# Ledger of designs, part 9: peptides against a protein of PDB entry 4A54

Target 1, 94 residues: chain A of PDB entry 4A54
Amino acid sequence: MSVADFYGSNVEVLLNNDSKARGVITNFDSSNSILQLRLANDSTKSIVTKDIKDLRILPKNEIMPKNGTKSPSTNSTKLKSAETYSSKNKWSMD

## One batch from the design tools (peptide; aimed at target 1 F28 D54 L55)

Design b2_p13_1_s1 (made by RFdiffusion4, then SolubleMPNN; from b2_p13_1, 6 letters changed)
Fold by OpenDDE base, seed 1:
Structure b2_p13_1_s1 (fold): chain B 94 residues (1-94), chain A 13 residues (1-13)
Amino acid sequence: as target 1 above (94 residues)
Amino acid sequence: MLKELEEKLNKEY
């Protein structure tokens, strides 16, 4: 498979300096050999492929520490049913 | 370099 087939996958990248990065693969620059990850804080990290010691694909269920962006509580705005007050126009026979 | 990354990804898949 191509790198593009893994777009949207959560990965953990181990770098040659023993640092780790976790994120979603968003892009790969083939010309410069740069892998782009979207991190949990919604920032983008660019990683040069030569600096990658190891890579693992994380299962979809692994809760990336979402920075506490509280899932916007979908305030179920109760669509108050606008009771269409059928104003019965009482035709006053005048 | 592309081939190396693809190899790593395909190994983990």
Scores: peptide ipSAE 0.468, ipTM 0.874, DockQ to the pose 0.710
OpenDDE base, seeds 2, 3, 4, 5: peptide ipSAE 0.468, 0.468, 0.468, 0.465; ipTM 0.875, 0.874, 0.874, 0.873

Design b2_p13_1_s2 (made by RFdiffusion4, then SolubleMPNN; from b2_p13_1, 5 letters changed)
Fold by OpenDDE base, seed 5:
Structure b2_p13_1_s2 (fold): chain B 94 residues (1-94), chain A 13 residues (1-13)
Amino acid sequence: as target 1 above (94 residues)
Amino acid sequence: LLEELERKLNEEA
């Protein structure tokens, strides 16, 4: 398959400098050998093909970590376990 | 370079 057949695929690219980039393949510039990725923040990253050490295609169901999604501070609202005070209703059977 | 990229992509497909 051609590079164009992979447009829309979510990929992880390992660069020669050991940095990684994750994004959706949006374009390939054949004249300059530049792969364009749309990142999680909707920005575009241009990667020169010669700088690519390795590449993997991510599964469609793998949620791209959104850059800058402030992890909702899980305010661990300590659900105070409602201690069900078992009020022992002592039913005095007379 | 195009061929190399295509090879990498096809290997992962």
Scores: peptide ipSAE 0.540, ipTM 0.893, DockQ to the pose 0.767
OpenDDE base, seeds 1, 2, 3, 4: peptide ipSAE 0.511, 0.518, 0.525, 0.537; ipTM 0.889, 0.890, 0.890, 0.892; seeds 1, 2 fail the geometry check

Design b2_p13_1_s3 (made by RFdiffusion4, then SolubleMPNN; from b2_p13_1, 8 letters changed)
Fold by OpenDDE base, seed 2:
Structure b2_p13_1_s3 (fold): chain B 94 residues (1-94), chain A 13 residues (1-13)
Amino acid sequence: as target 1 above (94 residues)
Amino acid sequence: MLKKLEEKLNKES
């Protein structure tokens, strides 16, 4: 699996200095071993892979606080629980 | 260096 297979993935990078960076993998410079991340503020951070202590892929559901991209509030249309019409079985006492 | 990054990414996938 190549680094390119992870382009567009949200990642958290732990650096050797114990600082963290979160962003989307946008590019990898193989010649210089530099990983490029797009940060939440739309800036690009270049990280030398030698400085990476650890890297984790964030699950898609972890809303990176994108500046201003309101997660489309899926208006969970509260499906009004259809009142289960209790069909009162009129037991016709015939 | 590339191999190390790929190995890390592969462990998380």
Scores: peptide ipSAE 0.213, ipTM 0.784, DockQ to the pose 0.887
OpenDDE base, seeds 1, 3, 4, 5: peptide ipSAE 0.193, 0.159, 0.199, 0.170; ipTM 0.768, 0.741, 0.773, 0.751

Design b2_p13_1_s4 (made by RFdiffusion4, then SolubleMPNN; from b2_p13_1, 7 letters changed)
Fold by OpenDDE base, seed 5:
Structure b2_p13_1_s4 (fold): chain B 94 residues (1-94), chain A 13 residues (1-13)
Amino acid sequence: as target 1 above (94 residues)
Amino acid sequence: MLEKLEEKLNKEA
């Protein structure tokens, strides 16, 4: 498969300096050997492919950790839909 | 370099 087949994939890139980047593959510049990732903050990071030590494709369900937003534990607080019992108070107009 | 990247991607898929 070509790199383009992986556009939209969420990946973790390990760089030669042992830093990591996580993002969605948005583009690849073959002429300059640059991989573009969209990060969690919607910024774009350009990575020179020669600097890539390793790559991992993340499963779709892994929420890209937004910096500092504790994944709100979706405590599905069952919002009990307050069934507004519309008690039809039949106001008898006398 | 392209080949190396493709190889890595294909290995992880």
Scores: peptide ipSAE 0.464, ipTM 0.870, DockQ to the pose 0.772
OpenDDE base, seeds 1, 2, 3, 4: peptide ipSAE 0.461, 0.464, 0.463, 0.460; ipTM 0.869, 0.870, 0.870, 0.869

Design b2_p13_2 (made by RFdiffusion4)
Pose (drawn by RFdiffusion4):
Structure b2_p13_2 (pose): chain A 94 residues (1-94), chain P 13 residues (1-13)
Amino acid sequence: as target 1 above (94 residues)
Amino acid sequence: EETEELKKAIEEE
């Protein structure tokens, strides 16, 4: 498969200078081989791929935090609050 | 496997 399939993929890259960087890919130009990475800290960074020493795809979610749970639901409530409260699960022993 | 495919795709292009 080509790199177009991996666009938007979050991966980590080690450069020729033994430095590491990871971000979500946004673009790759064939003529110049230039890669733009959009990191989750709301920052954009353009890096030419020729400086890549090696590449690797990071695990999905839980990249920094380490856990041993399936986590089937995100259970996130950032911003947008309503007048209803829920704890553990809406239905139990059903 | 996916990392090897990505490396090969960059090397080919």

Design b2_p13_2_s1 (made by RFdiffusion4, then SolubleMPNN; from b2_p13_2 with E2L E5L I10L)
Fold by OpenDDE base, seed 1:
Structure b2_p13_2_s1 (fold): chain B 94 residues (1-94), chain A 13 residues (1-13)
Amino acid sequence: as target 1 above (94 residues)
Amino acid sequence: ELTELLKKALEEE
């Protein structure tokens, strides 16, 4: 199990200074011990993991920061069925 | 460690 398994999870982080941050886990820098959260306003907050006192995962039903993840509307590119216009190659055998 | 906090948070749901 790695921190990457929690990417996309909505979390509330309680810091050692009793401040709180809510956001989606977007990245973790293991070298610098930095957790990156996307906030409700689409801004990014970097948190030093040593400053984290507690963390809870928020249920999907709670006000997720509207990740304006535009779900890529799978624009069903209507594969326009290329109507293969049968160009009748009139091979004139004359 | 962050991983332990995350594991604990999963067990509480």
Scores: peptide ipSAE 0.467, ipTM 0.867, DockQ to the pose 0.154
OpenDDE base, seeds 2, 3, 4, 5: peptide ipSAE 0.464, 0.463, 0.462, 0.460; ipTM 0.868, 0.867, 0.866, 0.865

Design b2_p13_2_s2 (made by RFdiffusion4, then SolubleMPNN; from b2_p13_2, 9 letters changed)
Fold by OpenDDE base, seed 5:
Order: sequence, then structure tokens, then C-alpha cells
Structure b2_p13_2_s2 (fold): chain B 94 residues (1-94), chain A 13 residues (1-13)
Amino acid sequence: as target 1 above (94 residues)
Amino acid sequence: DLTKKLIEALKKE
């Protein structure tokens, strides 16, 4: 199995400096041992394989936060709980 | 394990 079989896979890479990178595998330079990842911001990061401490393949269903999906800031508009002022209109029928 | 296969591929190339 070659690295090319994993092109398009989303991975998390832990580097020897304890930094992490997440991205889609787009290329591998076997001559220089350089793995290329496309990051969430559409930039490319090149990683030398000797600098990789650990790696995992992310499941397809982990929606990488598309940078462009503005998570709708659910401004949790505090739905002011309309305090249903139960106005006890005590209609005292006389 | 696909992760192990990827790691081995990265080491061989």
C-alpha cells in the first residue's frame, strides 16, 4: 500500500515538537520524504516524515470545521424566557 | 489498521 492510496484522507499529525496539524493528504514527495496537507484554511503545510511523532486518520464523518461555515454564532439570543406574567387577573366576580 | 498501514507506507517511501 502506498501513501497515494491515502490521498484525500483527513489526518491528524503529532510532530516531534508536540505541535499538531490537521488536514487532507494532497501529496507525498517520496524523494524528500515530505507529506503535504491541505489545512482548513486551504493553505498547504509540508511536513517532513522524520518530524512525525504520531499520526491518525480521522473518520469521514468528522465534519472538519469548514473555515467558511461561519458556525452561525448562535448568538444564543437569550430567549428571554417571556416570563409569562401570569397576571392573576383575579376577576373577582361579585 | 489503516493508520498503521499509512505509517508503514510513509517509512518505506
Scores: peptide ipSAE 0.570, ipTM 0.902, DockQ to the pose 0.722
OpenDDE base, seeds 1, 2, 3, 4: peptide ipSAE 0.569, 0.571, 0.568, 0.563; ipTM 0.902, 0.901, 0.902, 0.900; seed 2 fails the geometry check

Design b2_p13_2_s3 (made by RFdiffusion4, then SolubleMPNN; from b2_p13_2, 8 letters changed)
Fold by OpenDDE base, seed 3:
Structure b2_p13_2_s3 (fold): chain B 94 residues (1-94), chain A 13 residues (1-13)
Amino acid sequence: as target 1 above (94 residues)
Amino acid sequence: DLTKKLKEALKKE
C-alpha cells in the first residue's frame, strides 16, 4: 500500500512542535519525504515526514471547518409596512 | 486500521 492510495483523505497531523495541521492529502514526494496537505483556506502546506509526531485519518462526516463565511446575517430589517394611514381629507363642501 | 496503514506507507517511502 502506497501513500498515493490515501490521496483525497482528510487527515489531522500532530507535529513534533505540538502544532496541528488539518487538511486533505494532495501529494507525496517520496524522494524528499514531503507530505502535501490542502488546508481549509485552499492553501497548500508541505510537511516533512520526520516532523510528524502523529497523524489520524478523519471520518468523512467531519466537515472541514468551512471558513465560516458568515452567511451575512440578513438583518431582515422587517420593513415595518408603513401603514399609510389614508388621512381621509374630509373635503367640506361649501 | 487505515491510519496504521498510512503510517506504515509514510515510513516505507
Scores: peptide ipSAE 0.646, ipTM 0.921, DockQ to the pose 0.671
OpenDDE base, seeds 1, 2, 4, 5: peptide ipSAE 0.643, 0.641, 0.636, 0.646; ipTM 0.921, 0.920, 0.919, 0.921

Design b2_p13_2_s4 (made by RFdiffusion4, then SolubleMPNN; from b2_p13_2, 6 letters changed)
Fold by OpenDDE base, seed 4:
Structure b2_p13_2_s4 (fold): chain B 94 residues (1-94), chain A 13 residues (1-13)
Amino acid sequence: as target 1 above (94 residues)
Amino acid sequence: SLTELLRKALEKE
C-alpha cells in the first residue's frame, strides 16, 4: 500500500495546530514529505506531513458541495448491452 | 508517517 493508492480520495486533515484542511489528494512529494490537496475552490494546498496530527477519509456520499470535482468518472463503461440484433435472415424466396 | 495515518484511516471505514 502506497500513498498513491489514495490519489483522488477526499480527506480531512487535522494539523498539529488544530486547524483542519479538507480536499482531494492530488500528489505526494516523498522527498520533501509534502502532501498536496485540491481544495473546494480548486486551489492547491501543500501540507508538510510532519504537521499532520490525524487524517480521515471522507465517504463518497458526503454531499460535498459539488464544486466541479468531477467524481472520478468511473467510466461506467455502460456496457452498451450489445443488442444482439438478431438479424432475422428473411430468406426472401423469389 | 503519512502511510501509517492513511492505513489507520482505512481501518476506521
Scores: peptide ipSAE 0.500, ipTM 0.876, DockQ to the pose 0.152
OpenDDE base, seeds 1, 2, 3, 5: peptide ipSAE 0.499, 0.498, 0.461, 0.497; ipTM 0.876, 0.877, 0.860, 0.877

Design b2_p13_3 (made by RFdiffusion4)
Pose (drawn by RFdiffusion4):
Structure b2_p13_3 (pose): chain A 94 residues (1-94), chain P 13 residues (1-13)
Amino acid sequence: as target 1 above (94 residues)
Amino acid sequence: EEETEELKEAIEE
C-alpha cells in the first residue's frame, strides 16, 4: 500500500536526533518527501520525512490513558446539553 | 506491526 492510504493516520516518529513526536498525518509530497502532521492539540506541523529515523503507528484511542475495558461506547457529552439525564444504560435486564 | 512495516517500505520507495 502507498502512504495515501495512511494519510490522516495517527503515528509516532523518532527523528535522527533521538527525539520523539506523534501526530495525525495530513499530507506527503513525493518530490520532496514532506509530511504535514495535524496534532490533536489543534496545532499543525510540517516536517520533512528525511529527518525520520524510525516510524510506528500508535494504538487507537486510550493512547495516553491506560485502561482494561472494551469501552464499546464513547459516552461523551461535551457541549450541547438537553433536558434529559441518563445513567449507566437506558434499559436494564431487558 | 505489519501495517508499520508497510508504511516504512512505502516511504523508502

Design b2_p13_3_s1 (made by RFdiffusion4, then SolubleMPNN; from b2_p13_3, 7 letters changed)
Fold by OpenDDE base, seed 5:
Structure b2_p13_3_s1 (fold): chain B 94 residues (1-94), chain A 13 residues (1-13)
Amino acid sequence: as target 1 above (94 residues)
Amino acid sequence: DEKTKALKEALAS
């Protein structure tokens, strides 16, 4: 089986520097041992095979996080500073 | 999985 049989597969690659790359396998240069991935932003990343620590094929059903998923704007709920309600104990002296 | 294994093998060949 050749790498070409996996073209179009979505993979997660763990690099030796502990960084990760996710993308679709678009090409493999066997002469130079370079794996090409198309990333979510449509850019291409070339990875030298020797720099790969580990990899896995992602299941088709894993929704590639579309870059377009706006990280839910963490509405920084401005934690309203708890107004220390200084309860003025109005001691009504009856 | 088996596919991943096969890919790894292919990359190493």
Scores: peptide ipSAE 0.678, ipTM 0.930, DockQ to the pose 0.654
OpenDDE base, seeds 1, 2, 3, 4: peptide ipSAE 0.677, 0.673, 0.678, 0.663; ipTM 0.930, 0.929, 0.930, 0.929; seed 2 fails the geometry check

Design b2_p13_3_s2 (made by RFdiffusion4, then SolubleMPNN; from b2_p13_3, 6 letters changed)
Fold by OpenDDE base, seed 1:
Order: structure tokens, then sequence, then C-alpha cells
Structure b2_p13_3_s2 (fold): chain B 94 residues (1-94), chain A 13 residues (1-13)
């Protein structure tokens, strides 16, 4: 089994400096021992394997924190139902 | 996790 079999997997990487990175495995350079991750902001991070303290594959059901595209708070503009005051023009036919 | 251990092994090869 090669690292390439895990391309597209979402992983959490713990680095030796105690920082964490989360992303999708996009590439691995075996010659230089560099793991490439695509982060939630669509940027890429290259990690030297020697700097990895630990890692885990995240389950597919974990909603990758999609950069919460702030669902544009559709300000539900309360369409104030313009109460069409049906002015019953009572046409008094006199 | 078996898959995680397989990935760790592949990264160490």
Amino acid sequence: as target 1 above (94 residues)
Amino acid sequence: DELTEQLKKALAE
C-alpha cells in the first residue's frame, strides 16, 4: 500500500511543534518525504514527514469544516406582506 | 484505526 492510495482522504496532522493541520492529502513526494495537504481555505500546505508527530484519518462523515461560507444570512427580509388594504371602494351607485 | 496505521506505515516507507 502506498501513500497514493490515501489521496483524497481528510487527515489531521499533529506536528512536532504541537501545531495541528487539517486537510485533504493531494500529493506525496517520496524522494523528499513531503506530504501535501489542501486546507479548508483551498491553500496548500507542504509538511515534511520528519515534522509529523502523529496523524489520523478523519471519518468521511465528519463534515469537513467547510469554511463556513457564512451562508449569507439571508436576512429574511420579512417581506412585510403588504396587506393589500382592499379598499372596498363601495361604489355607492346611487 | 487500521487505515490510519496503514497510512503511517506508507509514510515511513
Scores: peptide ipSAE 0.672, ipTM 0.928, DockQ to the pose 0.672
OpenDDE base, seeds 2, 3, 4, 5: peptide ipSAE 0.654, 0.671, 0.650, 0.672; ipTM 0.927, 0.928, 0.927, 0.928

Design b2_p13_3_s3 (made by RFdiffusion4, then SolubleMPNN; from b2_p13_3, 6 letters changed)
Fold by OpenDDE base, seed 5:
Structure b2_p13_3_s3 (fold): chain B 94 residues (1-94), chain A 13 residues (1-13)
Amino acid sequence: as target 1 above (94 residues)
Amino acid sequence: DELTKKLKEALNE
């Protein structure tokens, strides 16, 4: 099985310097042993395989935080619960 | 997992 079979897979890479990178595998240079990842910000990161301490394939269901989905800052506008002051207009019909 | 193992093997080839 070749690395190309994993193109499009989302991976987490732990580097020898204990830094982590997450991205989609877009390319592999077998001659130079360089793995290319597309990161969440659409930038690319090239990683030399010798610098990889560990890696894992992330499950497809882990919605990578698409940087572009502006999480609608649900400004939880505190819907001030309009306390419907039920003004008990006690219309005393006397 | 098995896929990760296969990827690691492929990277070392």
Scores: peptide ipSAE 0.632, ipTM 0.915, DockQ to the pose 0.699
OpenDDE base, seeds 1, 2, 3, 4: peptide ipSAE 0.632, 0.618, 0.632, 0.637; ipTM 0.915, 0.914, 0.916, 0.913; seeds 2, 4 fail the geometry check

Design b2_p13_3_s4 (made by RFdiffusion4, then SolubleMPNN; from b2_p13_3, 5 letters changed)
Fold by OpenDDE base, seed 3:
Structure b2_p13_3_s4 (fold): chain B 94 residues (1-94), chain A 13 residues (1-13)
Amino acid sequence: as target 1 above (94 residues)
Amino acid sequence: DKLTEELKKALEE
């Protein structure tokens, strides 16, 4: 099985310095043992494999936090329940 | 995860 079989996979990499990187595998340089990740900000990070302490593949359902998606502030417009004031029709008897 | 182990193996080769 080649590293190319994992291209497009979301991964979390733990480095020897205890820092973490998360991204999509875009390339592997076998000559230099360099793993390339595309990060959430669309930048690329090159990691030397000797600096990798641990790696895990993320499930497809873990949406990489895109920095720019303003969670729609659900302005919970409190629908003020329109108190239907029952207008008591005072039947004026004439 | 089997895929993680295969990736680790592939990175060591």
Scores: peptide ipSAE 0.207, ipTM 0.773, DockQ to the pose 0.646
OpenDDE base, seeds 1, 2, 4, 5: peptide ipSAE 0.175, 0.221, 0.203, 0.204; ipTM 0.753, 0.776, 0.769, 0.772; seed 2 fails the geometry check

Design b2_p13_4 (made by RFdiffusion4; failed a check: a repeat of another design)
Pose (drawn by RFdiffusion4):
Structure b2_p13_4 (pose): chain A 94 residues (1-94), chain P 13 residues (1-13)
Amino acid sequence: as target 1 above (94 residues)
Amino acid sequence: EETEELKKAIEEE
């Protein structure tokens, strides 16, 4: 498969200077081989791929935190609050 | 496997 399929993929890259960087890919130009990475810290960074010493794709979610649970639901509630409260699960022993 | 496919795709282009 080509790189177009991996656009938007979050991967980590080690450069020729033994430094590491990871971010979500936004673009790659064939003529110049230039890669833009959009990192989750709301920052954009353009890096030419020729400086890549090696590449690797990071695990999905739980990249920094380490856990041993399936986590089938995100259970996130950032911003947007309503007048209803829910704990553990809406239905139990059903 | 996916990492090897990505490396090969960049090397080809």

Design b2_p13_4_s1 (made by RFdiffusion4, then SolubleMPNN; from b2_p13_4, 7 letters changed)
Fold by OpenDDE base, seed 5:
Structure b2_p13_4_s1 (fold): chain B 94 residues (1-94), chain A 13 residues (1-13)
Amino acid sequence: as target 1 above (94 residues)
Amino acid sequence: DLTEKLKEALKKE
């Protein structure tokens, strides 16, 4: 099986420096042993295979960093805390 | 698994 068979797969890579990278495999340079990942921000990260401590393929159901999902601008709709107007209707029973 | 196959592929190339 070739690395090319895994193009488009989401992977988590643990590097020897204990840093992590997550991305889609877009290319592999076999001559230089360089794995290329596309990150969530559409940037590309090149990783030398010798610097990889561990890796795993992420299941498809793990929320791919949705490239194009416009993070819904969580307009922090300031949920105006409904001031519970405690209407103290003091019903004075006379 | 697929992860081990990928690891093997990365070592062979």
Scores: peptide ipSAE 0.656, ipTM 0.923, DockQ to the pose 0.717
OpenDDE base, seeds 1, 2, 3, 4: peptide ipSAE 0.650, 0.648, 0.655, 0.643; ipTM 0.923, 0.921, 0.923, 0.921; seeds 2, 3 fail the geometry check

Design b2_p13_4_s2 (made by RFdiffusion4, then SolubleMPNN; from b2_p13_4, 6 letters changed)
Fold by OpenDDE base, seed 5:
Structure b2_p13_4_s2 (fold): chain B 94 residues (1-94), chain A 13 residues (1-13)
Amino acid sequence: as target 1 above (94 residues)
Amino acid sequence: SLTEELKEALKKE
């Protein structure tokens, strides 16, 4: 098979510098051995094949974390630990 | 596997 048969596949690439890239294969330059990935932010990353340590095809159902979900900064409002007022109700049993 | 096939394709081109 050619690399073109994998266009549109979502891949994780481990680089020789131990960095990782995840994206959809959009192009391959065979003359220069450059793999192009579309990243989650719609940017394109070019990777020289010689810099690839390892790669894997991600299953279609693996929800790529859309980087765009700004985790709502849930201002963890420090729920002030409700001081359990141990009301010592001295029930004086007369 | 498809992954291995892709790896081989990347080496041959």
Scores: peptide ipSAE 0.665, ipTM 0.925, DockQ to the pose 0.734
OpenDDE base, seeds 1, 2, 3, 4: peptide ipSAE 0.652, 0.654, 0.641, 0.627; ipTM 0.923, 0.924, 0.923, 0.923; seeds 1, 2, 3 fail the geometry check

Design b2_p13_4_s3 (made by RFdiffusion4, then SolubleMPNN; from b2_p13_4, 7 letters changed)
Fold by OpenDDE base, seed 5:
Structure b2_p13_4_s3 (fold): chain B 94 residues (1-94), chain A 13 residues (1-13)
Amino acid sequence: as target 1 above (94 residues)
Amino acid sequence: SLTELLKEALKKE
């Protein structure tokens, strides 16, 4: 199996300096041992394989945290607990 | 695993 078989896969790379990179594998330069990733911001990062400490393939369904999508601060509008108006039904027992 | 296959591919090229 070649690295090209993994093009389009999302990966997390741990580097020897303990930094992490996440992106889609777009290319591999076998002559220079350089792995190319497309990052969430659409930029490209080139990683020399000797600098890779570890890596993993991310499952397709893992929503890559889009860096820029500020999770809409769901203003947890405290749904004011609807005060259960205990309507005291005054059942007038006639 | 696919991850291990990728790791081995990166070492062989």
Scores: peptide ipSAE 0.638, ipTM 0.918, DockQ to the pose 0.770
OpenDDE base, seeds 1, 2, 3, 4: peptide ipSAE 0.623, 0.629, 0.619, 0.610; ipTM 0.917, 0.917, 0.916, 0.917; seeds 2, 3, 4 fail the geometry check

Design b2_p13_4_s4 (made by RFdiffusion4, then SolubleMPNN; from b2_p13_4 with E1S E2L I10L)
Fold by OpenDDE base, seed 5:
Structure b2_p13_4_s4 (fold): chain B 94 residues (1-94), chain A 13 residues (1-13)
Amino acid sequence: as target 1 above (94 residues)
Amino acid sequence: SLTEELKKALEEE
C-alpha cells in the first residue's frame, strides 16, 4: 500500500525527541520523506519520517480531543468564601 | 495491522 491510502487517517506520531503529534494525514512528500499532518487547531505540521520514533493509527471512535472548546472562561467569580459568621449565639440556657 | 502497513509504506516510499 502507499501512504496515500492512509490519507484522512488520524494518527499519533512519537518523535525521536519524545514529543508527540496527533493529526490527520493530509499529504506525504515521498521525495523528501515528509509526512504532513493536520492538527486539531487546523494547523499543518510537517514531519520528516526519519524523526519518527513510532506511529499508530487512532481508531475512528477515539474522540479526537476536540480542540477544547474554550470552555467559556467561567470567570470563576471567586465565590467569596462565605465568611462562616460563627454567630456565637450564646443560647444562655436559663 | 493498519499501523504496520502505514509504517511499511513510509519506509518504502
Scores: peptide ipSAE 0.657, ipTM 0.924, DockQ to the pose 0.681
OpenDDE base, seeds 1, 2, 3, 4: peptide ipSAE 0.632, 0.650, 0.637, 0.656; ipTM 0.922, 0.923, 0.922, 0.923; seeds 1, 2, 3 fail the geometry check

Design b2_p13_5 (made by RFdiffusion4)
Pose (drawn by RFdiffusion4):
Structure b2_p13_5 (pose): chain A 94 residues (1-94), chain P 13 residues (1-13)
Amino acid sequence: as target 1 above (94 residues)
Amino acid sequence: HQEELEEKLNEHF
């Protein structure tokens, strides 16, 4: 597979200077081999790949926090509130 | 460098 398949992928990269950085990939130019990473902190960063010492893809979700649950639903409610409240599950013992 | 990058991505996939 080419890198185009891995565009938008969130990976971590260690540079030649033993520093680590991780972000979601946005682009890669073949002539110059230049990578743009869009990090989840609403920041963009352009880094030329020649400075990569090594590369690794990070686990999906739960990257920073550590848990042992399946988490089948995100259960997120940021912004947009309605007049209805829900707890645990809508249906139980059904 | 592009080929090495593709290989490393395929290994970590």

Design b2_p13_5_s1 (made by RFdiffusion4, then SolubleMPNN; from b2_p13_5, 6 letters changed)
Fold by OpenDDE base, seed 5:
Structure b2_p13_5_s1 (fold): chain B 94 residues (1-94), chain A 13 residues (1-13)
Amino acid sequence: as target 1 above (94 residues)
Amino acid sequence: MIKELEEKLNKEA
């Protein structure tokens, strides 16, 4: 498969300096050998492919850790649908 | 270099 076949994939990139980057592959510049990742903060990071030590494709269900957003514990607060008891006050017009 | 990246991606798929 070509690199383009992996566009939209969420990947973890291990760099030669042992740093890691996680993002979605958005583009690859073959002329300059630059891989572009969209990060969790919607910024774009450009990585020179020669600096890539290893890659891991992450499963689709792995929520990219948005940096500071504590995944709100979806406490499904059961919004008790306030059953608006439409009390039909039958106003008897006398 | 593109081939190396492709190889890495294909290995993980």
Scores: peptide ipSAE 0.506, ipTM 0.883, DockQ to the pose 0.736
OpenDDE base, seeds 1, 2, 3, 4: peptide ipSAE 0.503, 0.502, 0.505, 0.501; ipTM 0.881, 0.882, 0.883, 0.881

Design b2_p13_5_s2 (made by RFdiffusion4, then SolubleMPNN; from b2_p13_5, 5 letters changed)
Fold by OpenDDE base, seed 5:
Structure b2_p13_5_s2 (fold): chain B 94 residues (1-94), chain A 13 residues (1-13)
Amino acid sequence: as target 1 above (94 residues)
Amino acid sequence: MIEELEKKLNEEA
């Protein structure tokens, strides 16, 4: 497959300096050998491919850790659907 | 260089 076939994939990139970047592949510049990732903060990071040590494709269900948002514990607060008891107040029109 | 990246991506897929 070509690099373009992986557009939209969420990846973790391990760089030669042992730093990591996570993002969605948005573009690849073959002329300059630059991989573009959209990060969790919606910024774009450009990575020179020669600096890439390793890649991992993340499953779609891995929520990119938005930096500061504690994944709200989906306490499924069972919103008790307030059963609106439609009390049929039969207004007797006298 | 593109070939190396493609190879890495294809190995992880």
Scores: peptide ipSAE 0.502, ipTM 0.878, DockQ to the pose 0.759
OpenDDE base, seeds 1, 2, 3, 4: peptide ipSAE 0.498, 0.497, 0.501, 0.497; ipTM 0.876, 0.877, 0.878, 0.876

Design b2_p13_5_s3 (made by RFdiffusion4, then SolubleMPNN; from b2_p13_5, 5 letters changed)
Fold by OpenDDE base, seed 5:
Structure b2_p13_5_s3 (fold): chain B 94 residues (1-94), chain A 13 residues (1-13)
Amino acid sequence: as target 1 above (94 residues)
Amino acid sequence: MIEELEKKLNEES
């Protein structure tokens, strides 16, 4: 398979400096040998292929800790517009 | 260099 067949795959990359990067493969620049990963924070990390010591494909069910942008559940808290029923207490001044 | 990455990806797949 080509690198392009792995686009959208979630991977863990071990770098030669023993640092790790996790992200989704978004692009590969064959001319420069640069792998692009989209990280959990939606940033893009460019990795030179020569700096890759090891690579692991993560199972689809491995929830990348989405930095929970909990999509704010639009709990549409229906702001029940407190219809301030201005009960016009007509104080009848007798 | 592409071949090395492809090889690594294919070995993990």
Scores: peptide ipSAE 0.453, ipTM 0.869, DockQ to the pose 0.683
OpenDDE base, seeds 1, 2, 3, 4: peptide ipSAE 0.449, 0.452, 0.452, 0.446; ipTM 0.868, 0.869, 0.868, 0.867; seed 3 fails the geometry check

